Peptides against a protein of PDB entry 4GMN. Designs and how they scored, part 34

Target 1, 375 residues: chain A of PDB entry 4GMN
Amino acid sequence: RYANITLLALVTLASIGTDFQETLVKGNQGSRESPISAADEEWNGFDDADGDAMDVDQKSSSGEDQEEDYEEIDVKEDDEDDDDDSITSEMQADMERVVGADGTDDGDLEDLPTLRELIQTAVPQLIRLSNLPIDSDESLTIQSHALSALNNISWTISCLEFANGENANIHNAWYPTAKKIWRKTILPILEADSADLKLATQVTSLAWAVARVLHGETPTDGNPHRKFISLYHSSKQQAGGNSNSIEEPEDPFQGLGVKCIGVVGSLAHDPAPIEVNREVGVFLVTLLRQSNNVPPAEIVEALNQLFDIYGDEELACDKEVFWKDGFLKHLEEFLPKMRTLTKGIDKRTQPELRTRADEALLNLGRFVQYKKKHA

## One batch from the design tools (peptide; aimed at target 1 V11 T18)

Design b2_p16_5_s1 (made by RFdiffusion4, then SolubleMPNN; from b2_p16_5, 7 letters changed)
Fold by OpenDDE base, seed 2:
Structure b2_p16_5_s1 (fold): chain B 375 residues (1-375), chain A 16 residues (1-16)
Amino acid sequence: as target 1 above (375 residues)
Amino acid sequence: SLKPLPPDYQKPELIK
């Protein structure tokens, strides 16, 4: 009984994360007359917008660990009303406000009560449930569902624009929670060194969603980028050996390899330590050099990460890594290979992969030209 | 910023 209620609540929270995304996508389509169709967002270089780096004064509030008495969420057995997967009117109203809101800086979500409860009440419980001792198939199921819910919530929030102080209230509310997910959920699972590729895929997806918001401010404790690079390599070794091919996800972008690249790429952004950036950059460039043995989706992701990491010439990583380690030469040498790779993708069977590869090829040409001009 | 990958929504496994 208690297990089934907990599992139902976890499934519901995972669904809420999905429905919020659909609503964000619909809301963004309503506010921007231009659908965020897969329009080729061509990388146009770094515009020298004098974006004042908001000195977020890290007031290290040494908050004492108050053992907040986690009240049991008394999930009332309200009736079997049809699971109409319809976003609640309150959820819709919150998401419509998120799409239209000029961010307030205070991290207060008084105007976003559903999102507030999701971040402040639900996510801490999901973190707790993701850390249960695995002693039964039930505890493993609970962990998996808690990770799924955290994944969906974290991905949804990572789709919000936070540039230029947009959604600052949500960012400020999410940021400490995202760090808590990283430290309390992601790191312990990565440290357990489990051979479970399902669990590894779930935690890596969650890590990517979290790292897409935290970027280089993601906690570097224990060098998690090396764990994800190791996981990348381990996943490739397992796929080659046992005839129990874990069914490669039908979507090539859902692969563990892509997720590992997305995580480590996100971790390498400023203000990441230069050595973290270097190790990630070398990993990504090495994938391009070995592209004959790398899935096209991973090449696309690795290119996108390289453009985002090294697009800004004012960043320390441009001089200290990109130029010092000679990345431009490797990108130039990869251009003809990328053209061949992209042309090899069937537009009929893999239209998305082809579109994203065509875009990444275009951006690679532009990026190489940009870096040659700024050399 | 390049278009993020669509979020990896794990469809909740229908607990049978």
Scores: peptide ipSAE 0.025, ipTM 0.689, DockQ to the pose 0.682
OpenDDE base, seeds 1, 3, 4, 5: peptide ipSAE 0.023, 0.011, 0.021, 0.023; ipTM 0.699, 0.542, 0.675, 0.686

Design b2_p16_5_s2 (made by RFdiffusion4, then SolubleMPNN; from b2_p16_5, 7 letters changed)
Fold by OpenDDE base, seed 4:
Structure b2_p16_5_s2 (fold): chain B 375 residues (1-375), chain A 16 residues (1-16)
Amino acid sequence: as target 1 above (375 residues)
Amino acid sequence: SMKPLPPDYWKPELIK
């Protein structure tokens, strides 16, 4: 009885986190037409206005329009009103305020009561449930659902704009809670050295969502970047051995390898220790060098992380890592490989992967040119 | 018996 109520509550909290994300995405789509995938922060490269528009010669091949008369199959829309009553009117009102509010710099979330209760009441209980001793299949199930709920909440919050003091109230309320998730949920699971790839995928997804907000202010205790790099390599060794392992996710960007790259990339941002930044930067550039055996989605993520980490020349990591360790040469040498990789992705079968690879290729060209001008 | 993760494979190759 208690286990079923706890499970239902955890499923409900995970649903709330998803519905909140979907509504924030829909609310933001009213201002920006592009689906904000978690990585679609366009690297605002410096507005160097001298972008020579390469004239893509649209060779209009006049293909003859064969009018194949597709018979209108009158599929009766049975209006199954799936009243997904998951979003309360109070939650919807909070989401509308998050999209529209001049955020007061108060971490009290007075105007966002549902989000306040989610962060201040629900998340601390989810952290507690994720830390229960695993002594049964029921306790493992509770941990998995608690991690899923924490993941959905953390991802949703990580999709909010925090630049220029936007959503400062939410940022200020979330920041101490995000650090608590890291120290109380993520680190203990990483330290347990479990070979459970399901648990590893859940904790890595959560770690990425948390690290996307905390960046280089993520607690460096125990060198967690090394644990995620180790997990990356371990996941590759297991996938190569058993064809019956975890189904490769249908979405290439949901893979454990991509998630590991996203975590370590986020951890390497300023003000991360220069040695943490170096170890991550070397890992990411090594993936580019070894790209023949690396999934395209992991290359796209590794490139985006490199742009975000090393985009600012005023940061200590630019001089002490990027220039000192000669990363520009490796990025320049990777350009022709990236062009080949991107062209090899079928637009029909993998449209998203192709779009994100085309963008990452464009950004790689711009980034290399930028760094060459600022050498 | 959960197999421990394989040891210290975290070291990236030194870029030379």
Scores: peptide ipSAE 0.033, ipTM 0.641, DockQ to the pose 0.020
OpenDDE base, seeds 1, 2, 3, 5: peptide ipSAE 0.018, 0.032, 0.030, 0.030; ipTM 0.579, 0.641, 0.640, 0.649

Design b2_p16_5_s3 (made by RFdiffusion4, then SolubleMPNN; from b2_p16_5, 8 letters changed)
Fold by OpenDDE base, seed 2:
Structure b2_p16_5_s3 (fold): chain B 375 residues (1-375), chain A 16 residues (1-16)
Amino acid sequence: as target 1 above (375 residues)
Amino acid sequence: MLKPLPPDYQKPELIL
C-alpha cells in the first residue's frame, strides 16, 4: 500500500517533469511564430565583431521545377487530440513566466511556485529515494522511478537558456541542487560498479542532464569522466558478446554510448581541469578515428561535443589541448569519412539521424575552416 | 531561449 502510493507519486513527478518540458517547448513556440526545429541551430562560430562581409555570390542556379504531382493521399489521421489536460494552469503560468522573465533577482523563485516546489521539495525526496538500500525488487523499482523523475526534471531545466544571465534565478536555485544530485545520487551509483545496464543507462542520462547545466563546474572528485569512458567501452563489449542484446533503443540517440559521450563532453567544458579536457578530447577524437565501428549517432554527438568544447579560442583548452594535441588534423582527415557516413544514412528510415548528421557534417566543415583561419 | 531537447525523455511507463 505505501509502496504503491510512493510509486504513483514518483510516476506523477516524472510526468510533471515531462509535461513541464512539453509546455516550455510550446510556450517558446508561442512567442516565436517559427517552430525552431531542434535540428536548425547550425553552429555559426563565434561572432568576430570584425564585419568583413564575405560576399558569398549566390549563383542562382535555376534548377527546373519538376512539379511532381504527388497525389494527395487523404490519410484521415484521426487527430485523437489527446488534449493532455494534465498541464495544470499553475504549471502553464509558471512556464509563461519562465519564457518571459528578464528577471534580475538573485535565485528567488517566488514568482515560480511550481518550479520552486519541484526543486526545493520534490528533488530532495527523489535524491533520498534514489539512495535507499537495494534489498528487494520493490526498492529497486523505487530507485528506478526516483531516477526517472530526477532525469525528467533535470533534462527540462537543462533546456533553459542560462547564457548572458538568462533565467539566472532558476540557474541559482538549480545549481546547488544539481551538485547535490551529482554527489548524492550519481556518484554513489557509479561507485557501486553495478553490472546493471538499465541502472547504468538511467544514471548516465541523469548525469548528462545535470552536466549540461554544470559543465566544467561539475564536481571532479573521483574522475567521473573516466567512469563514463569505461562504461562506454563496457557497453560496447557486452553488445558484441550475447545474442540477448538489450533491444537497441528505437531512437539511436537514446543509446548508452551517446549518453556517455554527452556526459563526458559536458564535463570537459571550461572551467574543467585541462587534464580532464584532454582525456575527454582524446576519447572523442579517437571515436572519429575508429568511426567504422562506431554508431552514427555517437559520431554526431562526439562532433557536437568537440565543437562546443573547442569553439572558443580564448579558452585554455584551445591552446593546451586542441592545438597542442593536433586535433585539427584528425578533424580534417575525418571530413571525407563523415560525408560517406552521412550519405549512408537513409532519410526515409532514419530522418532525424540523417538531419543531425547533415548538420554535424556542415558544422565540421565550418569548424575546420574556422580553426584554419585562427591557426 | 530553450535549447533543443535531447530526445532522452523516458516517458514513465505507468505500470498499473
Scores: peptide ipSAE 0.028, ipTM 0.674, DockQ to the pose 0.452
OpenDDE base, seeds 1, 3, 4, 5: peptide ipSAE 0.028, 0.019, 0.026, 0.025; ipTM 0.660, 0.658, 0.637, 0.667

Design b2_p16_5_s4 (made by RFdiffusion4, then SolubleMPNN; from b2_p16_5, 9 letters changed)
Fold by OpenDDE base, seed 5:
Structure b2_p16_5_s4 (fold): chain B 375 residues (1-375), chain A 16 residues (1-16)
Amino acid sequence: as target 1 above (375 residues)
Amino acid sequence: SLRPLPPDYQKPELIL
């Protein structure tokens, strides 16, 4: 009886975390500039001073127009308006304020009472529940639901803009809580070294969401980047042995391999220790070298993490890792492989994967050119 | 550039 009420409360908190994000995404779409899908932002480098547009010679190969008459299958979307009244008018009003809020620096959430209670009251209880002794299937279920709720809340907050002091009040309220999630929930689960792939996926997802806000300020105690690299390799060894047991997620970007790359990439940002940055950078570049045996989504994520980590030439990691370890050569050697990989993705069956691979290929070309200009 | 990291929303499977 108490367990079922606790589980219902945890499911409700996880749903609230999801609904908040859907509201943020819809709120950003409602602003008149077509949200450049945040997957469509071309990386331009840090030094835009010389806008010499390379004339890409469009050799028009006249391929014959086969007009394949695509019959419009009128899929009647049965709009089952599931009026799930889950979003209270107060929650919606808080989210509308977050989308428009020029953040005050004080970390005070006076104007965001729902978000304040979520961070200050709910999250500390979820951290407690995720750390219960596992002595029953009931305690394991409670842990899983607490991790799901922490995941959804952490992801939602990680989708807010915090650059240039935006949402500073939310950032300042979340930052100590995010560090607490890392130290109290993520690290203990990673140290337990459980063979449970479901638990490993849940903690890796949560770790990515938390690390997307903390970046290189994520606590380096116990070298968590090595644990996620180890988890990446262990997940690949298991997939190679049993063709039947890992339901690969239908979305290629939801895979445990992508999540591991996202975590370690986020952990490697300045001010991360140079040795952490180096180990992550070497891991990511090694994936590109081994690309024939790596899923395309993991290659896209690894490229994207490399651009974010090494895009700024003023950072210590540029000189001490990128140039010193010769990463440019590996990126340049990978360009023709990336072109082949991207062209091999069917636009009809995997449109998102193809779009994100086309973007990552474009950005790889620009990044290599930028780094050659600044060598 | 906000990459849409796919929100790894664990949609709670509503086990009805």
Scores: peptide ipSAE 0.028, ipTM 0.666, DockQ to the pose 0.545
OpenDDE base, seeds 1, 2, 3, 4: peptide ipSAE 0.024, 0.024, 0.014, 0.025; ipTM 0.663, 0.656, 0.547, 0.658; seed 3 fails the geometry check

Design b2_p16_6 (made by RFdiffusion4)
Pose (drawn by RFdiffusion4):
Structure b2_p16_6 (pose): chain A 285 residues (1-30, 108-237, 251-375), chain P 16 residues (1-16)
Amino acid sequence: RYANITLLALVTLASIGTDFQETLVKGNQGDLEDLPTLRELIQTAVPQLIRLSNLPIDSDESLTIQSHALSALNNISWTISCLEFANGENANIHNAWYPTAKKIWRKTILPILEADSADLKLATQVTSLAWAVARVLHGETPTDGNPHRKFISLYHSSKQDPFQGLGVKCIGVVGSLAHDPAPIEVNREVGVFLVTLLRQSNNVPPAEIVEALNQLFDIYGDEELACDKEVFWKDGFLKHLEEFLPKMRTLTKGIDKRTQPELRTRADEALLNLGRFVQYKKKHA
Amino acid sequence: DPVNLDRHLTEERAEA
């Protein structure tokens, strides 16, 4: 039963996690009662995956169970985070997911992040899941072991298809949990790291530049948020952004539209947004 | 093994 009974169930639950994304797209061309697949994924499939993700690991075989359990959590969390939850959008699904997303973080992402050593493959798996969960949580994400510091250290140390880089994952997840209403100091650290990435953009892969710019725009674009005055202005983030604008233009033109297109067009949008961003705040004390 | 999803893949599929 081993090869069939356990591994097959996980790989299938993870595929179900992947393919539910097509239901969302196709459903559009035409209390989760209307979405039983999603309802069963959250209420039934996910609790067992959190359990499996936790347990040793005494043996290599259970090293595979953990990995597959993390793959399914990843696929579900990613697909769900592909929904618009800003404003009042998709509120029914948001309430069904948010507490569970908190549990995945506390019970799965956090204990694994507690024991630093040793894997890169596994370190990559947890960051991908944490990034998916934090895209929904948005600074409501728990601040316990000061996880942003660990993902920040993971970025620099793991320095030794552009958008699948682990470094892009570190930028996105730390950037997502630093939105309001996060602890203002947690935001200061994450914001400093994201800006430092630009000041020292001399060697940062272009995709990591685009993600850092999108995370910053996503965080400090509202003057009513305490962190816009408490960090963005108090630490003068505006100067580095104005200084980076010329540097950003050359690197964008350094990207072969023909090999490969996506990064180029994505970077064009970031410089465009970067310019518009430098104006909007320039207009605000 | 299943396909592990990333933001980039999910975007491609969403655009599709």

Design b2_p16_6_s1 (made by RFdiffusion4, then SolubleMPNN; from b2_p16_6, 13 letters changed)
Fold by OpenDDE base, seed 3:
Structure b2_p16_6_s1 (fold): chain B 375 residues (1-375), chain A 16 residues (1-16)
Amino acid sequence: as target 1 above (375 residues)
Amino acid sequence: LPELMDEASAQRRLQS
C-alpha cells in the first residue's frame, strides 16, 4: 500500500515535471517576443496572368456499386472529457508570474509557489529516495522512479534561458539543489561502478540535465568527466559483445553515447579547469578522427559541444586548448567527412537525424571559417 | 510510466 502510493506520487512528479516544460518554457519564450512591429510589407499582389484552362476530358468509368452493409456499430463515444487537470490553476498562475517577474537576483521563489515547493520540498525527497539502500527489487524500482522524476524536473528547468541574468530567481533557487543532486545522487551512483546500463543511462540523462545549468561550475571532485568518458567506452564494448542488446533506443539521440557526450561537453564550459576542458576537448576531437566507428548522432552532439565550448575567443580554453592543441586542423580535416556522413543519411527513414546533421555540418563550416578569421 | 525526458524529447517539445 505505502509503496504503491509512493510510486504513484513519483509517477505524478515525473508527469508534472514533463507537462510543466511546455507551460514554463513556452510561457517564458512568449514574453521575449517583443511585438514584431507590423512593418507593412506591402505584399505586391501576383498579377492575374490569364493562363488558358486546358480541358482535360474526365472519362467517367462506371465502377459497380457493391452495397457492403456495414452494420453501424453505434460506438457511443463516451466523450470522457479527460479534463487533463494536469496543469493546476496554481501551476498556470506560476507560469504567468515567470513571464512577468522582474529578475530578482535573491533566488526567492515567493511569486512561484508551485516551483518553490517542487524545488524545496519534492526534490530533496527524491534525492533521499534515489539514495536508498538497494536490498530488493522494490527499492530498485523506487530508485528508478525517483531518478525519473529528478530527470524530468531537471530537464524542464534546463530548458529555461539563464544567460545574461535571465530567470535569475529560478537559477539561484535551483543552483544549490542542482549541486546537491550532483553530489548526493549522481556521484554515488557513478562511483558504485554498476554494470546496470539502465541505471547508467538514467543517471547520465539526469547528469546532462543538471550539467546544462551548472556547466563548468559543476563540482569537479573525483573527476566526473573521466567517469562519463569511461562509461562511454564501456558502453561501446558491451554493445559489441552480448546479444542481450538492451533495445537500442529507436531514437539515435536517446543513446547512452550521446548522453555521455552531452554531459562531458557541458562539464567542459568555462569556468571548468583547463585540464578538464583539455581532456574533454581531446575526447570530442578524437571521436571526429575516429568517425568511421561512431554513430552519426554522437558526431552531431560532439560537434555541437565543441562549438559551445570553443565559440568564445575571450575564454582561456581558446588559447590554452583550442589553438595550443591544434583543434582547428582536426575540424577542417573532418569537414569533408561530415559532408559525406550527412549525405549518407536517408531523409525518409531518419528525417530528424538528417536535419540535425545538416545543421551541424552548416555550423561546422561557419565555425571553421570563424576560427580562420580570428587566427 | 511518464516518458523520460532528454535533450531530444525536450527539443521536440520546444519546436512543436
Scores: peptide ipSAE 0.570, ipTM 0.950, DockQ to the pose 0.710
OpenDDE base, seeds 1, 2, 4, 5: peptide ipSAE 0.565, 0.561, 0.561, 0.563; ipTM 0.949, 0.948, 0.949, 0.949

Design b2_p16_6_s2 (made by RFdiffusion4, then SolubleMPNN; from b2_p16_6, 11 letters changed)
Fold by OpenDDE base, seed 1:
Structure b2_p16_6_s2 (fold): chain B 375 residues (1-375), chain A 16 residues (1-16)
Amino acid sequence: as target 1 above (375 residues)
Amino acid sequence: MPELMTEALAERRLQA
């Protein structure tokens, strides 16, 4: 009885964490549409005058008036608009406040009651439930649902813009909680060294969402980047041996490999220790060198992470890792392989993978050209 | 079980 209520509450929190994304992020994007000044470029309409008056002839055919009395079957469309307007008026008010929030750098969420309750009341309980001793199938189910709820909340928050002091109040409220999730949920599960690929996928997805906010400020205790690199390699070895089809997720970007790359990429951002950055950078560049055996989605993610990590020449990792370890040569040598890989993706069967690969190829060309100019 | 949010799912929901 208590288990079923707990599971229902965890499912509900995971749903709220998902629905709140649409509210928070659509609200934050709508404010960034600076009115493109409709420059009234008076499109001077081309004065094409030519008036040829083709005489369409009159033919009068007198077709008979069969009054077929179509009984208007008044199909009452019972618009059961199940407008599951799951967007509460409170969540909508929180969205409007996030859009209008002047840069109060305090971790005060007084004006964001739904988000406040998620961070301050729900997440600490989810951390507790995710860290319960596993002694039954019930406790394993509770852990899985708590991880799902933490994942959805963490992903939602990670979709907010935090650059340039945007959403600083949310960032400051989330930051200590994100570190608690990392230390109390993610690290203990990674240290338990379970062969459970489902649990590994859940914790890696959560770790990516958390690391997308914490970046290089993610706690380096126990070298978590090495654990995710090891998990990446272990997942590839297991997929190759047993024809137990781990159903490759129908979405190439939901694979454990992509998630591992996303986590370690995020962990390597400034101000990460230079040796953490180096180990991750070498891992990512090694994937490009071995691209014949790497799924295209993992190559796309590895490229995006490399651009984000090494895009700024003022960062210590540019001089101490990118240039020192000769990464530009590897990126330049990979460019023709990326063109071949991208062209090999069928636009009809994998349109999203093709689009993201075309973008990553374009960005790789730009990035290589940028780095060559700043050499 | 609730769908696990991912980067790809997050991006798709933002484009919808």
Scores: peptide ipSAE 0.336, ipTM 0.892, DockQ to the pose 0.692
OpenDDE base, seeds 2, 3, 4, 5: peptide ipSAE 0.326, 0.335, 0.326, 0.326; ipTM 0.889, 0.892, 0.889, 0.888

Design b2_p16_6_s3 (made by RFdiffusion4, then SolubleMPNN; from b2_p16_6, 12 letters changed)
Fold by OpenDDE base, seed 3:
Structure b2_p16_6_s3 (fold): chain B 375 residues (1-375), chain A 16 residues (1-16)
Amino acid sequence: as target 1 above (375 residues)
Amino acid sequence: MPLLMTEALAEKRLKS
């Protein structure tokens, strides 16, 4: 009984974490509708071009009358209008406030009671549940559900803009909690060195969501970037050996390899220690050099991370890593390989992968030209 | 199980 209630509560929190994203997205769109001045685009009228009446010949073929007596199963449409309006009016109002709030620097969520309760009440319990001793299948299930709820909440919060002081109140409230998730949930599970690829995938997904907010301010204790690089390599070794590996997710961007790249890329942003940045940058550039053995989705992610890490020439990592370690040469040498890779992706079978690869190829060309002008 | 949020899902929802 208590376990089922706990699992239901964890499922509900994980649902709330997903549904909260849709409200965030809708709210952020409303703020960007600057009133497009109604410039009088004269709607030039439809010219009445003559409808030539193509004579569709009525061929009458007479096929036979088999009277199969379909018993009227009176399916009572119980219109259970499950108006599972899972988005409470309070959550909707909180989201509208999140999008409209000029960031007061105070990490006070007084005006955001639902988000406050998620961060201050729910997340600390989820951290506790993610750290339970694993002594049963029930405790493993509880941990997995707690990680799922933390993942969804963390991903949703990571979709907010925090640049230029936007959403500063939410950032300031989330930041200490995100560091707590990192130190109390992510690091202990990474340090346990479990061969459980499912658990590793859940923790890496959560780590990426957390690192998308913390970036280079993510705690560097125990060199977590090296643990995720190690996990990347270990996951590749396991996938090659046992055919009983967890079915690779049908979506190539859901793979553990992509998630590892996303985490380490996020960890390498300023103000990360320059040696952390270097080790990550060398890892990412090495993937491009070894691209013949790397899934296309991981190449796309590695490129995006390299653009984000090294896009600013004023950062210490530009001079001390990008230029010093000769990354431009490797990116330029990779351009023709990326063109071949992208063209090899079938648009019919993998439309998303092809689109993201076409974008990454375009950005790689622009980035190489940018860096050549600023050399 | 509820849908697990990911970067790809997050970005896709932001573009819709």
Scores: peptide ipSAE 0.210, ipTM 0.852, DockQ to the pose 0.806
OpenDDE base, seeds 1, 2, 4, 5: peptide ipSAE 0.196, 0.197, 0.202, 0.197; ipTM 0.846, 0.846, 0.848, 0.845

Design b2_p16_6_s4 (made by RFdiffusion4, then SolubleMPNN; from b2_p16_6, 11 letters changed)
Fold by OpenDDE base, seed 1:
Structure b2_p16_6_s4 (fold): chain B 375 residues (1-375), chain A 16 residues (1-16)
Amino acid sequence: as target 1 above (375 residues)
Amino acid sequence: MPTLMDEALAEKRLKS
């Protein structure tokens, strides 16, 4: 009886999250002609007003397939035990002060009573329910529905514009709660190292929704980016071995691989630690190099994440990672491969994947051209 | 139920 009421409440909260997304997104967009979300904004570069679009008629020279022998980059784990616990403790203390300040000033969401109740009343209960001991199929079902409701609320909020101080009241109310979801729900599930791909997909979807708001301010405790990279690789190994194909989601952008890329890309944004940014950047660039074995949707997501992470030349990651690690060369070498990949997508059977690949190809050309001017 | 990821990704797609 209690479980059925809890399940009904969780399904209802998940549905309220969806219905509230439509209302918030339509409400915020009703004042603006459809802002392309910052991730789907045609990367226009900075407005250098000199519009001489040189029509580079690249004649297709059929270059012969040279099998370049991929030297396996043996990343030696040099265990340098450098005790720089100092920066993590003050940032943790300020984060704990912001998360432990019970001063979600109830005033900031007075005009948004439904959102206030979702953040302040529902989410803390969902976090609690997602962390219950799994001792039965009923507790597993409760966890799955709690994660679904958290996912829905988090994705709803992640679809709001927060740039330029927009929705600052919502951002301020959500930010401590998002960190709490990360630390109390996402990390414990990732640390449990469960072979349950369904649970892994649910937590990764939630992690992406949370990380789309927190970006580089997402807690780096326990190197969660490495756990999502490992999850990416393990998901590929399992898909190759068992003919229990998890039916590739009918939507190629709903795959676990795309979700992992979306999480780690979001985690790598400024002000993320440069080493976290580097490891993610290397992972994303490696996917482009290995593109023959990577689903097109994952390539599209990896490109978009690379544009978002390295689009601003004023950020520390531009100098310390993008230029220092020679990412431009890899993006240039990938341009012809991306053209071939995009042309290989059938517009009739996969219209959306083709559209997003055409956009990512366009943005890749613009991005490479921009970075060459600012080299 | 479609996750809101399915819907948010579908809404990102409905706006393109």
Scores: peptide ipSAE 0.024, ipTM 0.665, DockQ to the pose 0.416
OpenDDE base, seeds 2, 3, 4, 5: peptide ipSAE 0.008, 0.019, 0.008, 0.016; ipTM 0.523, 0.635, 0.516, 0.573

